# Designs tried in a protein design run: peptides against a protein of PDB entry 5LHZ. Part 39

Target 1, 78 residues: chain A of PDB entry 5LHZ
Amino acid sequence: QLLKSVFVKNVGWATQLTSGAVWVQFNDGSQLVVQAGVSSISYTSPNGQTTRYGENEKLPDYIKQKLQCLSSILLMFS

## One batch from the design tools (peptide; made by RFdiffusion4, then SolubleMPNN)

Design b2_p10_8_s4 (from b2_p10_8, 3 letters changed)
Fold by OpenDDE base, seed 3:
Structure b2_p10_8_s4 (fold): chain B 78 residues (1-78), chain A 10 residues (1-10)
Amino acid sequence: as target 1 above (78 residues)
Amino acid sequence: SLISEIRKLL
Protein backbone atom coordinates (compact mmCIF):
# COMPACT_ATOMS: atom_id res chain seq x y z
CA GLN B 1 0.00 0.00 0.00
CA LEU B 2 1.09 3.53 -0.85
CA LEU B 3 1.49 6.50 1.46
CA LYS B 4 2.97 9.17 -0.74
CA SER B 5 4.16 9.35 -4.35
CA VAL B 6 6.27 12.11 -5.83
CA PHE B 7 7.40 12.78 -9.37
CA VAL B 8 11.16 13.23 -9.63
CA LYS B 9 12.22 15.03 -12.79
CA ASN B 10 14.69 13.09 -14.92
CA VAL B 11 14.51 10.16 -12.50
CA GLY B 12 11.00 8.76 -12.27
CA TRP B 13 8.55 8.22 -9.45
CA ALA B 14 9.30 7.67 -5.80
CA THR B 15 6.74 6.18 -3.45
CA GLN B 16 6.80 5.74 0.28
CA LEU B 17 5.07 2.48 1.19
CA THR B 18 3.06 1.81 4.32
CA SER B 19 5.81 -0.65 5.23
CA GLY B 20 8.22 2.27 5.51
CA ALA B 21 10.10 1.29 2.37
CA VAL B 22 10.82 3.69 -0.47
CA TRP B 23 10.02 2.36 -3.93
CA VAL B 24 11.66 4.13 -6.86
CA GLN B 25 10.42 3.49 -10.39
CA PHE B 26 13.07 4.81 -12.74
CA ASN B 27 12.45 6.10 -16.24
CA ASP B 28 14.57 3.30 -17.68
CA GLY B 29 12.09 0.76 -16.34
CA SER B 30 14.20 -0.38 -13.41
CA GLN B 31 13.02 -0.30 -9.81
CA LEU B 32 14.68 0.03 -6.44
CA VAL B 33 13.26 -0.69 -3.00
CA VAL B 34 15.08 0.41 0.13
CA GLN B 35 14.03 0.53 3.75
CA ALA B 36 15.72 1.86 6.84
CA GLY B 37 16.59 -0.87 9.29
CA VAL B 38 16.76 -3.50 6.58
CA SER B 39 20.24 -4.71 5.67
CA SER B 40 19.37 -5.31 2.02
CA ILE B 41 18.05 -3.56 -1.06
CA SER B 42 15.89 -4.89 -3.87
CA TYR B 43 16.65 -4.03 -7.48
CA THR B 44 14.46 -4.96 -10.42
CA SER B 45 15.99 -4.62 -13.86
CA PRO B 46 14.01 -3.42 -16.88
CA ASN B 47 13.56 -7.03 -17.95
CA GLY B 48 11.78 -7.77 -14.68
CA GLN B 49 14.53 -9.70 -12.92
CA THR B 50 14.69 -8.91 -9.21
CA THR B 51 17.90 -9.19 -7.22
CA ARG B 52 18.33 -8.62 -3.52
CA TYR B 53 21.68 -7.29 -2.34
CA GLY B 54 22.93 -7.68 1.20
CA GLU B 55 25.12 -5.36 3.22
CA ASN B 56 28.32 -7.27 2.49
CA GLU B 57 27.90 -7.45 -1.28
CA LYS B 58 29.64 -5.36 -3.90
CA LEU B 59 27.04 -3.40 -5.83
CA PRO B 60 27.15 -2.98 -9.60
CA ASP B 61 28.03 0.54 -10.67
CA TYR B 62 24.64 1.13 -12.27
CA ILE B 63 22.96 0.40 -8.96
CA LYS B 64 25.39 2.66 -7.12
CA GLN B 65 24.45 5.42 -9.53
CA LYS B 66 20.77 4.93 -8.82
CA LEU B 67 21.47 4.95 -5.09
CA GLN B 68 23.17 8.30 -5.53
CA CYS B 69 19.78 9.69 -6.51
CA LEU B 70 18.37 8.32 -3.27
CA SER B 71 19.81 11.10 -1.14
CA SER B 72 17.70 13.65 -2.97
CA ILE B 73 14.68 11.37 -2.96
CA LEU B 74 14.87 10.72 0.77
CA LEU B 75 14.80 14.45 1.43
CA MET B 76 11.34 14.50 -0.13
CA PHE B 77 10.09 12.11 2.54
CA SER B 78 11.92 13.53 5.55
CA SER A 1 29.49 -2.33 1.67
CA LEU A 2 25.81 -1.56 1.27
CA ILE A 3 25.63 0.17 4.63
CA SER A 4 28.69 2.22 3.72
CA GLU A 5 27.10 3.28 0.44
CA ILE A 6 23.91 4.35 2.16
CA ARG A 7 25.85 6.31 4.77
CA LYS A 8 27.68 8.16 2.02
CA LEU A 9 24.35 9.25 0.58
CA LEU A 10 22.83 10.47 3.83
Scores: peptide ipSAE 0.092, ipTM 0.671, DockQ to the pose 0.298
Fold by OpenDDE base, seed 1:
Structure b2_p10_8_s4 (fold): chain B 78 residues (1-78), chain A 10 residues (1-10)
Amino acid sequence: as target 1 above (78 residues)
Amino acid sequence: SLISEIRKLL
């Protein structure tokens, strides 16, 4: 379930879930789900393909860029 | 690691 949603200009919507995860819906149609204490992230591309990355996997640069946006969002939720 | 990558971006 949803706990709190915030609109982030030029990024999209960020939602904190009751699970503790943060769900970001980007303007490009992609989505990212991350959670502190969970050693994986979930990325959904604009075409709907979902990939889960583990703690030791090399991340694509485009996902790293989105994680940079996420860092700012997490500060807002502090 | 994933956690280290996130920390680098914070």
Scores: peptide ipSAE 0.089, ipTM 0.670, DockQ to the pose 0.266
Fold by OpenDDE base, seed 4:
Structure b2_p10_8_s4 (fold): chain B 78 residues (1-78), chain A 10 residues (1-10)
Amino acid sequence: as target 1 above (78 residues)
Amino acid sequence: SLISEIRKLL
């Protein structure tokens, strides 16, 4: 379930879920789900392919780039 | 690692 959604300029929409996860819907159509205390992240590409990355996996640069917004997004929900 | 990369960005 959704708790709160905020518009993030030049990024997209970020939604805090009741689970504690943050769901980011980027302007390019991709999506990212992250949650503190969970050792994995979920990325969905614009074509709908979802990939879950674990704790020991190397992240593609485009994932890292999107994670750069995470700190600012989390502050919006604090 | 994933966790280390997140920590770097937070």
Scores: peptide ipSAE 0.094, ipTM 0.677, DockQ to the pose 0.276
Fold by OpenDDE base, seed 2:
Structure b2_p10_8_s4 (fold): chain B 78 residues (1-78), chain A 10 residues (1-10)
Amino acid sequence: as target 1 above (78 residues)
Amino acid sequence: SLISEIRKLL
């Protein structure tokens, strides 16, 4: 379930879920789900393909960029 | 790691 959603200019929407996860829906149609205490993140590409990355896996640069964007969002709303 | 940094913020 959704707890709270915030609009982020030039990024998209960030939503806190009742599970404790944060769900970001980017303007390019991709999505990212992260949660404290979970050793993996979930990325969904614009074409709908979902990939789960573990903490020791090499991340594509575009994923890193989105994570850093998310970091800024979380700092802003923390 | 970047994932670790994100977890710290949540």
Scores: peptide ipSAE 0.102, ipTM 0.678, DockQ to the pose 0.782

## One batch from the design tools (peptide; made by RFdiffusion4, then SolubleMPNN)

Design b2_p11_3_s1 (from b2_p11_3, 4 letters changed)
Fold by OpenDDE base, seed 3:
Structure b2_p11_3_s1 (fold): chain B 78 residues (1-78), chain A 11 residues (1-11)
Amino acid sequence: as target 1 above (78 residues)
Amino acid sequence: SLEEARQLPFL
């Protein structure tokens, strides 16, 4: 369930979930779910394909870039 | 990796 949503200019919408995870809906239609203390992230491409990445897996550069945006968002919710 | 990603600078 959803707790709070914030609009992030030139990024999209970020929503804090009751689970503690943060769900980012990017302007390009992709989505990212990240939670502190969880060693994996969930990325959904604009076409709806979802991929879960573990802690030691290599991340595509485009996901790394999105995670950089997310780091500041996580700080906002803290 | 996720570990690497968590070390990326803030925007």
Scores: peptide ipSAE 0.102, ipTM 0.685, DockQ to the pose 0.116
Fold by OpenDDE base, seed 4:
Structure b2_p11_3_s1 (fold): chain B 78 residues (1-78), chain A 11 residues (1-11)
Amino acid sequence: as target 1 above (78 residues)
Amino acid sequence: SLEEARQLPFL
């Protein structure tokens, strides 16, 4: 379930979930779900395909870029 | 990796 949603200009919407995870819906239609203490992230492409990445797994650059945006957002929720 | 990603700079 949802706790709080914030609009991030030129990025999209970020929502804190009751689980502690943060769900980001980017303007390009992609999505990320990330949570501190969890060794994986979930990425959903604009076409709806979801991929889960583990801690030691190589991340595509475009996902790393989205995570950079997320870092600032996470600080806002903390 | 995810560990590497957590060290990236933020906006």
Scores: peptide ipSAE 0.105, ipTM 0.685, DockQ to the pose 0.116
Fold by OpenDDE base, seed 1:
Structure b2_p11_3_s1 (fold): chain B 78 residues (1-78), chain A 11 residues (1-11)
Amino acid sequence: as target 1 above (78 residues)
Amino acid sequence: SLEEARQLPFL
């Protein structure tokens, strides 16, 4: 279930889920789902391919960059 | 890694 959605200029939309996760829909069509206390993230590319990354897995640089944007968003939500 | 990503600076 959705809890709250906010528009983030030059980034996209970020939505808090009742699970505690945050779902970000980026302007480039990609998506991220992350949650504090959970050791994995879900990334969906613009073509619809979804990949789940564990805590110690190497992340592509473009995903790291998106997570930086997300960290700012998470701070606003807390 | 995810652990490293959580330590990245804010934009």
Scores: peptide ipSAE 0.105, ipTM 0.686, DockQ to the pose 0.117
Fold by OpenDDE base, seed 5:
Structure b2_p11_3_s1 (fold): chain B 78 residues (1-78), chain A 11 residues (1-11)
Amino acid sequence: as target 1 above (78 residues)
Amino acid sequence: SLEEARQLPFL
């Protein structure tokens, strides 16, 4: 269930979920779902393929780059 | 990893 969506220029849309997770829909069609206290993230590529990454699992650089903007976005929800 | 991702500088 959705709580609130915010538009982030040159990034995309970020939505708070009632679960506490944040769902980011990027302009390139990819998506990330992250949540504080959860030791995993979910990435969906533009072609719709979803991959879940654990705490100690190596992240591709393109995902790391997308995560770099999340901390700023999360401030909007706290 | 998520551990190292949390150490990344934010934009």
Scores: peptide ipSAE 0.099, ipTM 0.684, DockQ to the pose 0.108

Design b2_p11_3_s2 (from b2_p11_3, 5 letters changed)
Fold by OpenDDE base, seed 4:
Structure b2_p11_3_s2 (fold): chain B 78 residues (1-78), chain A 11 residues (1-11)
Amino acid sequence: as target 1 above (78 residues)
Amino acid sequence: SLEAARQLPFL
């Protein structure tokens, strides 16, 4: 369930979920779901493929870049 | 690692 959505210029929309997770819908059609205290993240590519990455897994650079955007967003919500 | 990624610089 959705709690709050924020427009992020040149990034997309970030939505805080009632679970505490943050769901980012990027302009390129990709999506990220992350939550503090959770040892995994969910990435959905523009074609709809979803991958869950654990704590010890190597992340593609494009996901790391999106996580940098998310760092700023998380600061806003927390 | 995911932990390292979470510590990336702010946008």
Scores: peptide ipSAE 0.115, ipTM 0.697, DockQ to the pose 0.117
Fold by OpenDDE base, seed 2:
Formats: C-alpha cells, structure tokens, sequence
Structure b2_p11_3_s2 (fold): chain B 78 residues (1-78), chain A 11 residues (1-11)
C-alpha cells in the first residue's frame, strides 16, 4: 500500500500510496490525503476527526495553509 | 475551490 515516504523538514512525513494518493502526516498530528485528478481531500485533525472536502466546498484557512505545503510535496512525487 | 487551493503558492 505504501510506495515511498519522505521526511519534510518542519512539516512532517509524506508517503505516496499505491493508489496514487499522497498521505501527509504533519508534525502537529494532523493528516491530509490527496490525489491528483481527484476532486476531494481528506483531512484528519489531531484529535482524530476526519473530514472529507469536495472541490466546491470552502476550506478552513488552516487546511489551505497545509495545502500550500502539500503543493511542494506533490511536486516531489511527480 | 480545491483546485484553486492546490495551486496555492509553494513554500
């Protein structure tokens, strides 16, 4: 299920899955799962609550900030 | 949108 994991300084760990998705485990305990070509993301808060967002939904700023980090991470796996 | 969010500036 896991292909490769990379450590990202001051961010966390990013893992490419066999599905093509990228799973990011942030230092604050939150997590993101995203995949190119898929119009949804999965965010898990540090308390373990998971929320799935569609392409038309408004994202909280804290998630947008993490997506900024993720954009750079995705480039590494491309 | 999510697509716009994915295009946010790189760190």
Amino acid sequence: as target 1 above (78 residues)
Amino acid sequence: SLEAARQLPFL
Scores: peptide ipSAE 0.115, ipTM 0.696, DockQ to the pose 0.121
Fold by OpenDDE base, seed 3:
Structure b2_p11_3_s2 (fold): chain B 78 residues (1-78), chain A 11 residues (1-11)
Amino acid sequence: as target 1 above (78 residues)
Amino acid sequence: SLEAARQLPFL
């Protein structure tokens, strides 16, 4: 379930879920799901492939960039 | 790291 959705210019939509996770739907069709207290993130590519990354894993640069955007988004929900 | 990325807000 959704708690709140916000439009982020040049990024996409960010939604806080009732689970506490934040779901970002990027303009490029990719998605990120992150949650405080969970040491992993879920990335879904535009083609629908989902990959879960742990906190110690090397991330592709494009995901790092999305996470940087997400950090600002998380502040909105904290 | 994920934590490092979360500390760098870029919008």
Scores: peptide ipSAE 0.113, ipTM 0.693, DockQ to the pose 0.161
Fold by OpenDDE base, seed 1:
Structure b2_p11_3_s2 (fold): chain B 78 residues (1-78), chain A 11 residues (1-11)
Amino acid sequence: as target 1 above (78 residues)
Amino acid sequence: SLEAARQLPFL
C-alpha cells in the first residue's frame, strides 16, 4: 500500500510504501525501489525488465545517478 | 565493500 506520494520536478514521482520502501517512478519510465535495512535495490527499466542488485554489486552508472537523485528525495520524506 | 556502501543510500 501507498502512504505518501510526492512529485519531484524533472525526476518523477516518489512514493513511500507501507513496507517502508520508497518507490520512484522516473520520467523516463524506469522505476527504483529501495528500503532502509534491506540489502538490495530493485530497478525496472522502461521496457519492464526488473533487476535486483545486492549491496556488494557494482551498479551501472545510470542507476548510480538515479540513486543520487533518490538521496535528495529521501531527505524530503524525513 | 566501501564502493558498495557509497553507492547504496541505505547502507
Scores: peptide ipSAE 0.099, ipTM 0.693, DockQ to the pose 0.066

Design b2_p11_3_s3 (from b2_p11_3, 4 letters changed)
Fold by OpenDDE base, seed 1:
Parts: C-alpha cells; structure tokens; sequence
Structure b2_p11_3_s3 (fold): chain B 78 residues (1-78), chain A 11 residues (1-11)
C-alpha cells in the first residue's frame, strides 16, 4: 500500500510504502525500490526489466546516480 | 556499496 507520494522536480515521483520501502518512479521511466535495513534494491529499467542487487554487488553507474538522490528524498519523508 | 550511494545528498 501507498502512504505518501511526493513530486521531485527533475527526478520523478517518490512514494513511501507501508512496508517502509521507498518507490521512486524516475522521469526516464525507470524505477527503484529501496528500503532501509534491507540489503538489496530493486531496479526496473524503462523497458520493464527488473533486477535485484545485493549490498556488496557492483552497481552500474546509472543506478548509483539514481541512488544518490535517495538521501535527499528520504529527508523529504522524515 | 548501496549504503554509500544512498548517503550521498544529490538533490
């Protein structure tokens, strides 16, 4: 279930889920699902392919860039 | 790491 959604200019929409996860729908059509305390993230590419990454797994740079937005997004929910 | 990336303020 959805708790709260915020529009982030030049990024997309970020939604806090009742699970505690944050679901980001980026302007480029990609998506990230991240939750504190969970050692993995879910990335969905614009073509709909979903990949789960573990905490010690090497991430593509484009995903790292998207993750860099998360700290600011999380502050918006605090 | 995931934690490193998530902790970088960017907006």
Amino acid sequence: as target 1 above (78 residues)
Amino acid sequence: SLEEAAQLPFL
Scores: peptide ipSAE 0.100, ipTM 0.701, DockQ to the pose 0.158
Fold by OpenDDE base, seed 4:
Structure b2_p11_3_s3 (fold): chain B 78 residues (1-78), chain A 11 residues (1-11)
Amino acid sequence: as target 1 above (78 residues)
Amino acid sequence: SLEEAAQLPFL
């Protein structure tokens, strides 16, 4: 379930889920789901392919870049 | 790693 959504200029929309996870829908059509305390993230590419990454896996640079946006986004929900 | 990425400075 959705808790609240915020528009992030030049990024997209970020939605806090009742689970505590944050769901980011980027302008390029990709999506990222992260949750504090969970050692994995879910990335969905614009073509709809979803990949789950664990804490020790190597992340593609484009995902790392998107994760950099999260800290500021999370502050909006805290 | 996820931990490393999560600690990157925000934009």
Scores: peptide ipSAE 0.091, ipTM 0.700, DockQ to the pose 0.120
Fold by OpenDDE base, seed 2:
Structure b2_p11_3_s3 (fold): chain B 78 residues (1-78), chain A 11 residues (1-11)
Amino acid sequence: as target 1 above (78 residues)
Amino acid sequence: SLEEAAQLPFL
């Protein structure tokens, strides 16, 4: 379930879930789901393909860039 | 790493 959603200009929408996870819906149609204390993240591409990455797994640069945006967003929910 | 990129406290 959803707790709170915030609009982030030039990024998209970020929603805090009751689970503690944060769901980001980017303007390009991609999505990220992350949660502090969980060793993996979920990325969904605009075409709907979902990939789960572990903490030691190599990330594509485009995902790293999205995660950097997320770091600022997470502070808003803390 | 994921931790560095997201600044998350991963296990």
Scores: peptide ipSAE 0.101, ipTM 0.701, DockQ to the pose 0.085
Fold by OpenDDE base, seed 5:
Structure b2_p11_3_s3 (fold): chain B 78 residues (1-78), chain A 11 residues (1-11)
Amino acid sequence: as target 1 above (78 residues)
Amino acid sequence: SLEEAAQLPFL
């Protein structure tokens, strides 16, 4: 379930879930799901392919960049 | 690491 959603200009929409996870829907059609205490993230590409990455895996640069902007978004929910 | 990439205070 959803708690609240915020619009972030030039990024997309970010939604806090009741599970504690944050779901970001980017303008390019990609999505990220991140949750504190979980050592993995879920990335969905614009073509709909979903991949889970663990904490020790090498991340593509484009995903790292999305994670970096996510840090600023998460502060909006704290 | 994911923590470094995300730069989240709670992660």
Scores: peptide ipSAE 0.099, ipTM 0.701, DockQ to the pose 0.114

Design b2_p11_4_s1 (from b2_p11_4, 7 letters changed)
Fold by OpenDDE base, seed 4:
Structure b2_p11_4_s1 (fold): chain B 78 residues (1-78), chain A 11 residues (1-11)
Amino acid sequence: as target 1 above (78 residues)
Amino acid sequence: SIEEQLAKLLS
């Protein structure tokens, strides 16, 4: 379930889930689900394809860039 | 690791 959602300027929407995960819906239509303590992330491309990445996998640069947005996003949930 | 990266973000 959803806890709260915040609008992130020039990024999209970020939602904190009751599980503790953060679900980001980017303006480009992609989505990212991350959670501290979990060694994997879920990325959904604009075309709806979902990929789960483990901690030992190499992340595409575009995903790394989106992860860099999380620092500012998470401050909004503080 | 992903977990390490997330830990840094949440710290």
Scores: peptide ipSAE 0.047, ipTM 0.616, DockQ to the pose 0.048
Fold by OpenDDE base, seed 3:
Structure b2_p11_4_s1 (fold): chain B 78 residues (1-78), chain A 11 residues (1-11)
Amino acid sequence: as target 1 above (78 residues)
Amino acid sequence: SIEEQLAKLLS
């Protein structure tokens, strides 16, 4: 279930889930689900393919870039 | 690690 959704200018929408995860829906159609305390992230590409990455995996640069947006996104939830 | 990165973001 959803707790709160916020619009992030030039990025997309970010939603806090009751699970504690943050679900980001980017303008490019991709999605990212992250949660503190969980050593993995879920990325969905614009074509709908979902990939889960563990902490010991090398992340693609485009995903790293999206993760860098999280700092700003999380501030909007504060 | 991912967990450490997220922890920093949430701190």
Scores: peptide ipSAE 0.044, ipTM 0.613, DockQ to the pose 0.048
Fold by OpenDDE base, seed 5:
Structure b2_p11_4_s1 (fold): chain B 78 residues (1-78), chain A 11 residues (1-11)
Amino acid sequence: as target 1 above (78 residues)
Amino acid sequence: SIEEQLAKLLS
């Protein structure tokens, strides 16, 4: 269930879920779901493939970059 | 770690 969605120029949309997770839909068609207290993140590639990454896994650089983008997005909520 | 990154972002 959705709480709030915000448009982020040149990035996409960020949505806060009732679960506490943040769901980002990027302009390139990829998606990230991140939640505090959960030791994993969900990434969906533009082709629709979803991968769950745990805290002990090495993240691809492009996903790390999107996480950094998410940090900037979260500042918009403050 | 992911958890550490999330803590910094969401706290």
Scores: peptide ipSAE 0.048, ipTM 0.621, DockQ to the pose 0.047
Fold by OpenDDE base, seed 1:
Structure b2_p11_4_s1 (fold): chain B 78 residues (1-78), chain A 11 residues (1-11)
Amino acid sequence: as target 1 above (78 residues)
Amino acid sequence: SIEEQLAKLLS
């Protein structure tokens, strides 16, 4: 279930889920699902391919960049 | 770690 959705200019939409996860739908068509306390993230590319990344797994730079946006996004939920 | 980073962001 969805709790709260926030429009983020030049980024996309961020939605807080009842699970505690944050679901980001980026303008480029990609998606990211993250949650504190969980050592993995889910990334969906614009072509619809979903990949789960673990704690010790090397992340592509483009995903790291999207994760860096989370700090700003999460501030919008505060 | 991812978990630690996210925890900090959400704190």
Scores: peptide ipSAE 0.046, ipTM 0.617, DockQ to the pose 0.046

Design b2_p11_4_s2 (from b2_p11_4, 7 letters changed)
Fold by OpenDDE base, seed 3:
Structure b2_p11_4_s2 (fold): chain B 78 residues (1-78), chain A 11 residues (1-11)
Amino acid sequence: as target 1 above (78 residues)
Amino acid sequence: SLEDELAKLLS
């Protein structure tokens, strides 16, 4: 369930879920779901393939780059 | 850990 959605310029849309997760829908068609207190992230590629990464897995650079956007995104929710 | 880093970002 959705709590709040924010338009992020040059990035896409970010939505807070009632679960506590943050769902980012990037302009390139990819999606990222992250949640504090959870040791995994969910990434959906533009072609719709979803992959879940655990804390002991090496993240692809393109996902790390998207994660780096989160700091800026979260500031927009404040 | 990943969890700790996410917590820093989202909390």
Scores: peptide ipSAE 0.064, ipTM 0.615, DockQ to the pose 0.045
Fold by OpenDDE base, seed 5:
Structure b2_p11_4_s2 (fold): chain B 78 residues (1-78), chain A 11 residues (1-11)
Amino acid sequence: as target 1 above (78 residues)
Amino acid sequence: SLEDELAKLLS
């Protein structure tokens, strides 16, 4: 379930879920779901392929870059 | 680690 959504200029939309997760829909068509306390993240590429990354996996740089955007996004929920 | 990275962003 959704709590609230915020528009982030030049990034996309970010939605806070009742689970505590944050769901980001980027302008390039990709998506990212991340949650504190969970040792994995979910990334969906623009072609619709979803990949779960665990804590012991090396993240691609493009995903790390998207995660860095999350810091700014989360300020909008504070 | 992933946890460290997430902690910096989400905490």
Scores: peptide ipSAE 0.054, ipTM 0.607, DockQ to the pose 0.050
Fold by OpenDDE base, seed 1:
Structure b2_p11_4_s2 (fold): chain B 78 residues (1-78), chain A 11 residues (1-11)
Amino acid sequence: as target 1 above (78 residues)
Amino acid sequence: SLEDELAKLLS
């Protein structure tokens, strides 16, 4: 279930889920699901391929860049 | 760790 959705200019939409996760739908068509306390993230590429990354797995730079948006996104929920 | 980084971002 969805709790709150926020439009983020030049980024996309960010949604807080009842699970505690944050679901970001980026303008480039990709999606990211992250949650504090969970040692994995879910990334969906624009072509619809979904990859789950574990805590010890190297993240592609483009994923890291998207993760860096989260701090700014979360400020919008405050 | 990834979790630590996420915690930083989500805190």
Scores: peptide ipSAE 0.062, ipTM 0.614, DockQ to the pose 0.049
Fold by OpenDDE base, seed 4:
Structure b2_p11_4_s2 (fold): chain B 78 residues (1-78), chain A 11 residues (1-11)
Amino acid sequence: as target 1 above (78 residues)
Amino acid sequence: SLEDELAKLLS
């Protein structure tokens, strides 16, 4: 369930879920779900393909870049 | 670990 959403210029929308996860909907149509205390992240590509990455898995550079954006986004929820 | 890094960001 959704808790609150914030608009992020040149990025998209970020939503905090009641679960504690953060759901980012990027302008390029991709999505990222991240939660503290969880050893995996969920990425959905613009074509709708969802991939779950574990703690020991190598992340593609484009996902790493999106995670960098997340650091800035999270400040909006503080 | 990934979990640790995420915790740093989200906490």
Scores: peptide ipSAE 0.063, ipTM 0.618, DockQ to the pose 0.045

Design b2_p11_4_s3 (from b2_p11_4, 6 letters changed)
Fold by OpenDDE base, seed 4:
Structure b2_p11_4_s3 (fold): chain B 78 residues (1-78), chain A 11 residues (1-11)
Amino acid sequence: as target 1 above (78 residues)
Amino acid sequence: SVEEELAKLLS
């Protein structure tokens, strides 16, 4: 369930879920779900394909770049 | 890795 959503300029929308996760909907149509304390992430590509990455799994560079956007986003939910 | 990236992000 959704808690609150914020607009992030040049990025997209970020939503805090009641689970504690943050769901980011990027302008390019991709999505990312990250939760503090959970060593995994969920990425959905613009074509709708969803991939779950585990704690020791290597991340593609484009996902790492998207994660860098989350640092500032998380401050909005702190 | 996810662990490394999340550590950098959330700490």
Scores: peptide ipSAE 0.269, ipTM 0.787, DockQ to the pose 0.052
Fold by OpenDDE base, seed 1:
Structure b2_p11_4_s3 (fold): chain B 78 residues (1-78), chain A 11 residues (1-11)
Amino acid sequence: as target 1 above (78 residues)
Amino acid sequence: SVEEELAKLLS
C-alpha cells in the first residue's frame, strides 16, 4: 500500500510504502526500492528487468547515482 | 557496497 507520493523535479516520483520502503519511479523509466534497516535494494531497469542487490554486492555507478537522490527525497518525507 | 551506500543515506 501507498502512504505518500511526492513529485521530484528532474528525478521522478517517490512513494513511501506502508512497508517502510521508498519506491522511486525515475523519469528514465527505471525504478528503485530501498528501505532503512534492509541491506538490499531492488532496481528495475527501463526494459523491466529487476535485480536485487545484496548487502555486500557492488553496485553499478548508475545505481549509485540514483541512490544519491535519496537523501533529498527522504527530506521531502520529513 | 549496498550496505555502505545505504548507511550513508538512510542512517
Scores: peptide ipSAE 0.267, ipTM 0.784, DockQ to the pose 0.051
Fold by OpenDDE base, seed 3:
Structure b2_p11_4_s3 (fold): chain B 78 residues (1-78), chain A 11 residues (1-11)
Amino acid sequence: as target 1 above (78 residues)
Amino acid sequence: SVEEELAKLLS
């Protein structure tokens, strides 16, 4: 369930979920779901394939790059 | 790792 959505320039849309997660819908059609206190992430590629990464898994660089946007996104929700 | 990346951003 959704709480709040914000437009992030040159990134896409970010939404706070009632679960405490942040759902980012990027301009390239990919999606990322992350949550503070949860050491896993969900990434959906533009073609709709979803991958869940656990706490000790190595992340692809393209996902790390998207995660770098989160600091700014989280600030927008504060 | 995911844990390391999230710790930098969300912790």
Scores: peptide ipSAE 0.269, ipTM 0.783, DockQ to the pose 0.050
Fold by OpenDDE base, seed 2:
Structure b2_p11_4_s3 (fold): chain B 78 residues (1-78), chain A 11 residues (1-11)
Amino acid sequence: as target 1 above (78 residues)
Amino acid sequence: SVEEELAKLLS
């Protein structure tokens, strides 16, 4: 369930979930779900393929780039 | 790694 959604210019929409996770829907159609205290992330590509990455897995650069905008997004939900 | 990236952003 959704708590709050915010528009982030040049990024997309970020939504805080009742679970505590943050769901980002990027302009390119990809999606990212992250949660503080959970050392894993879920990435969905524009074609709908979802990949879950565990704590010790290496992330593709394009996902790292998407994560970099999360710090500012998370502050909006604090 | 995911742990490293999340540590930077989420904690």
Scores: peptide ipSAE 0.273, ipTM 0.785, DockQ to the pose 0.052

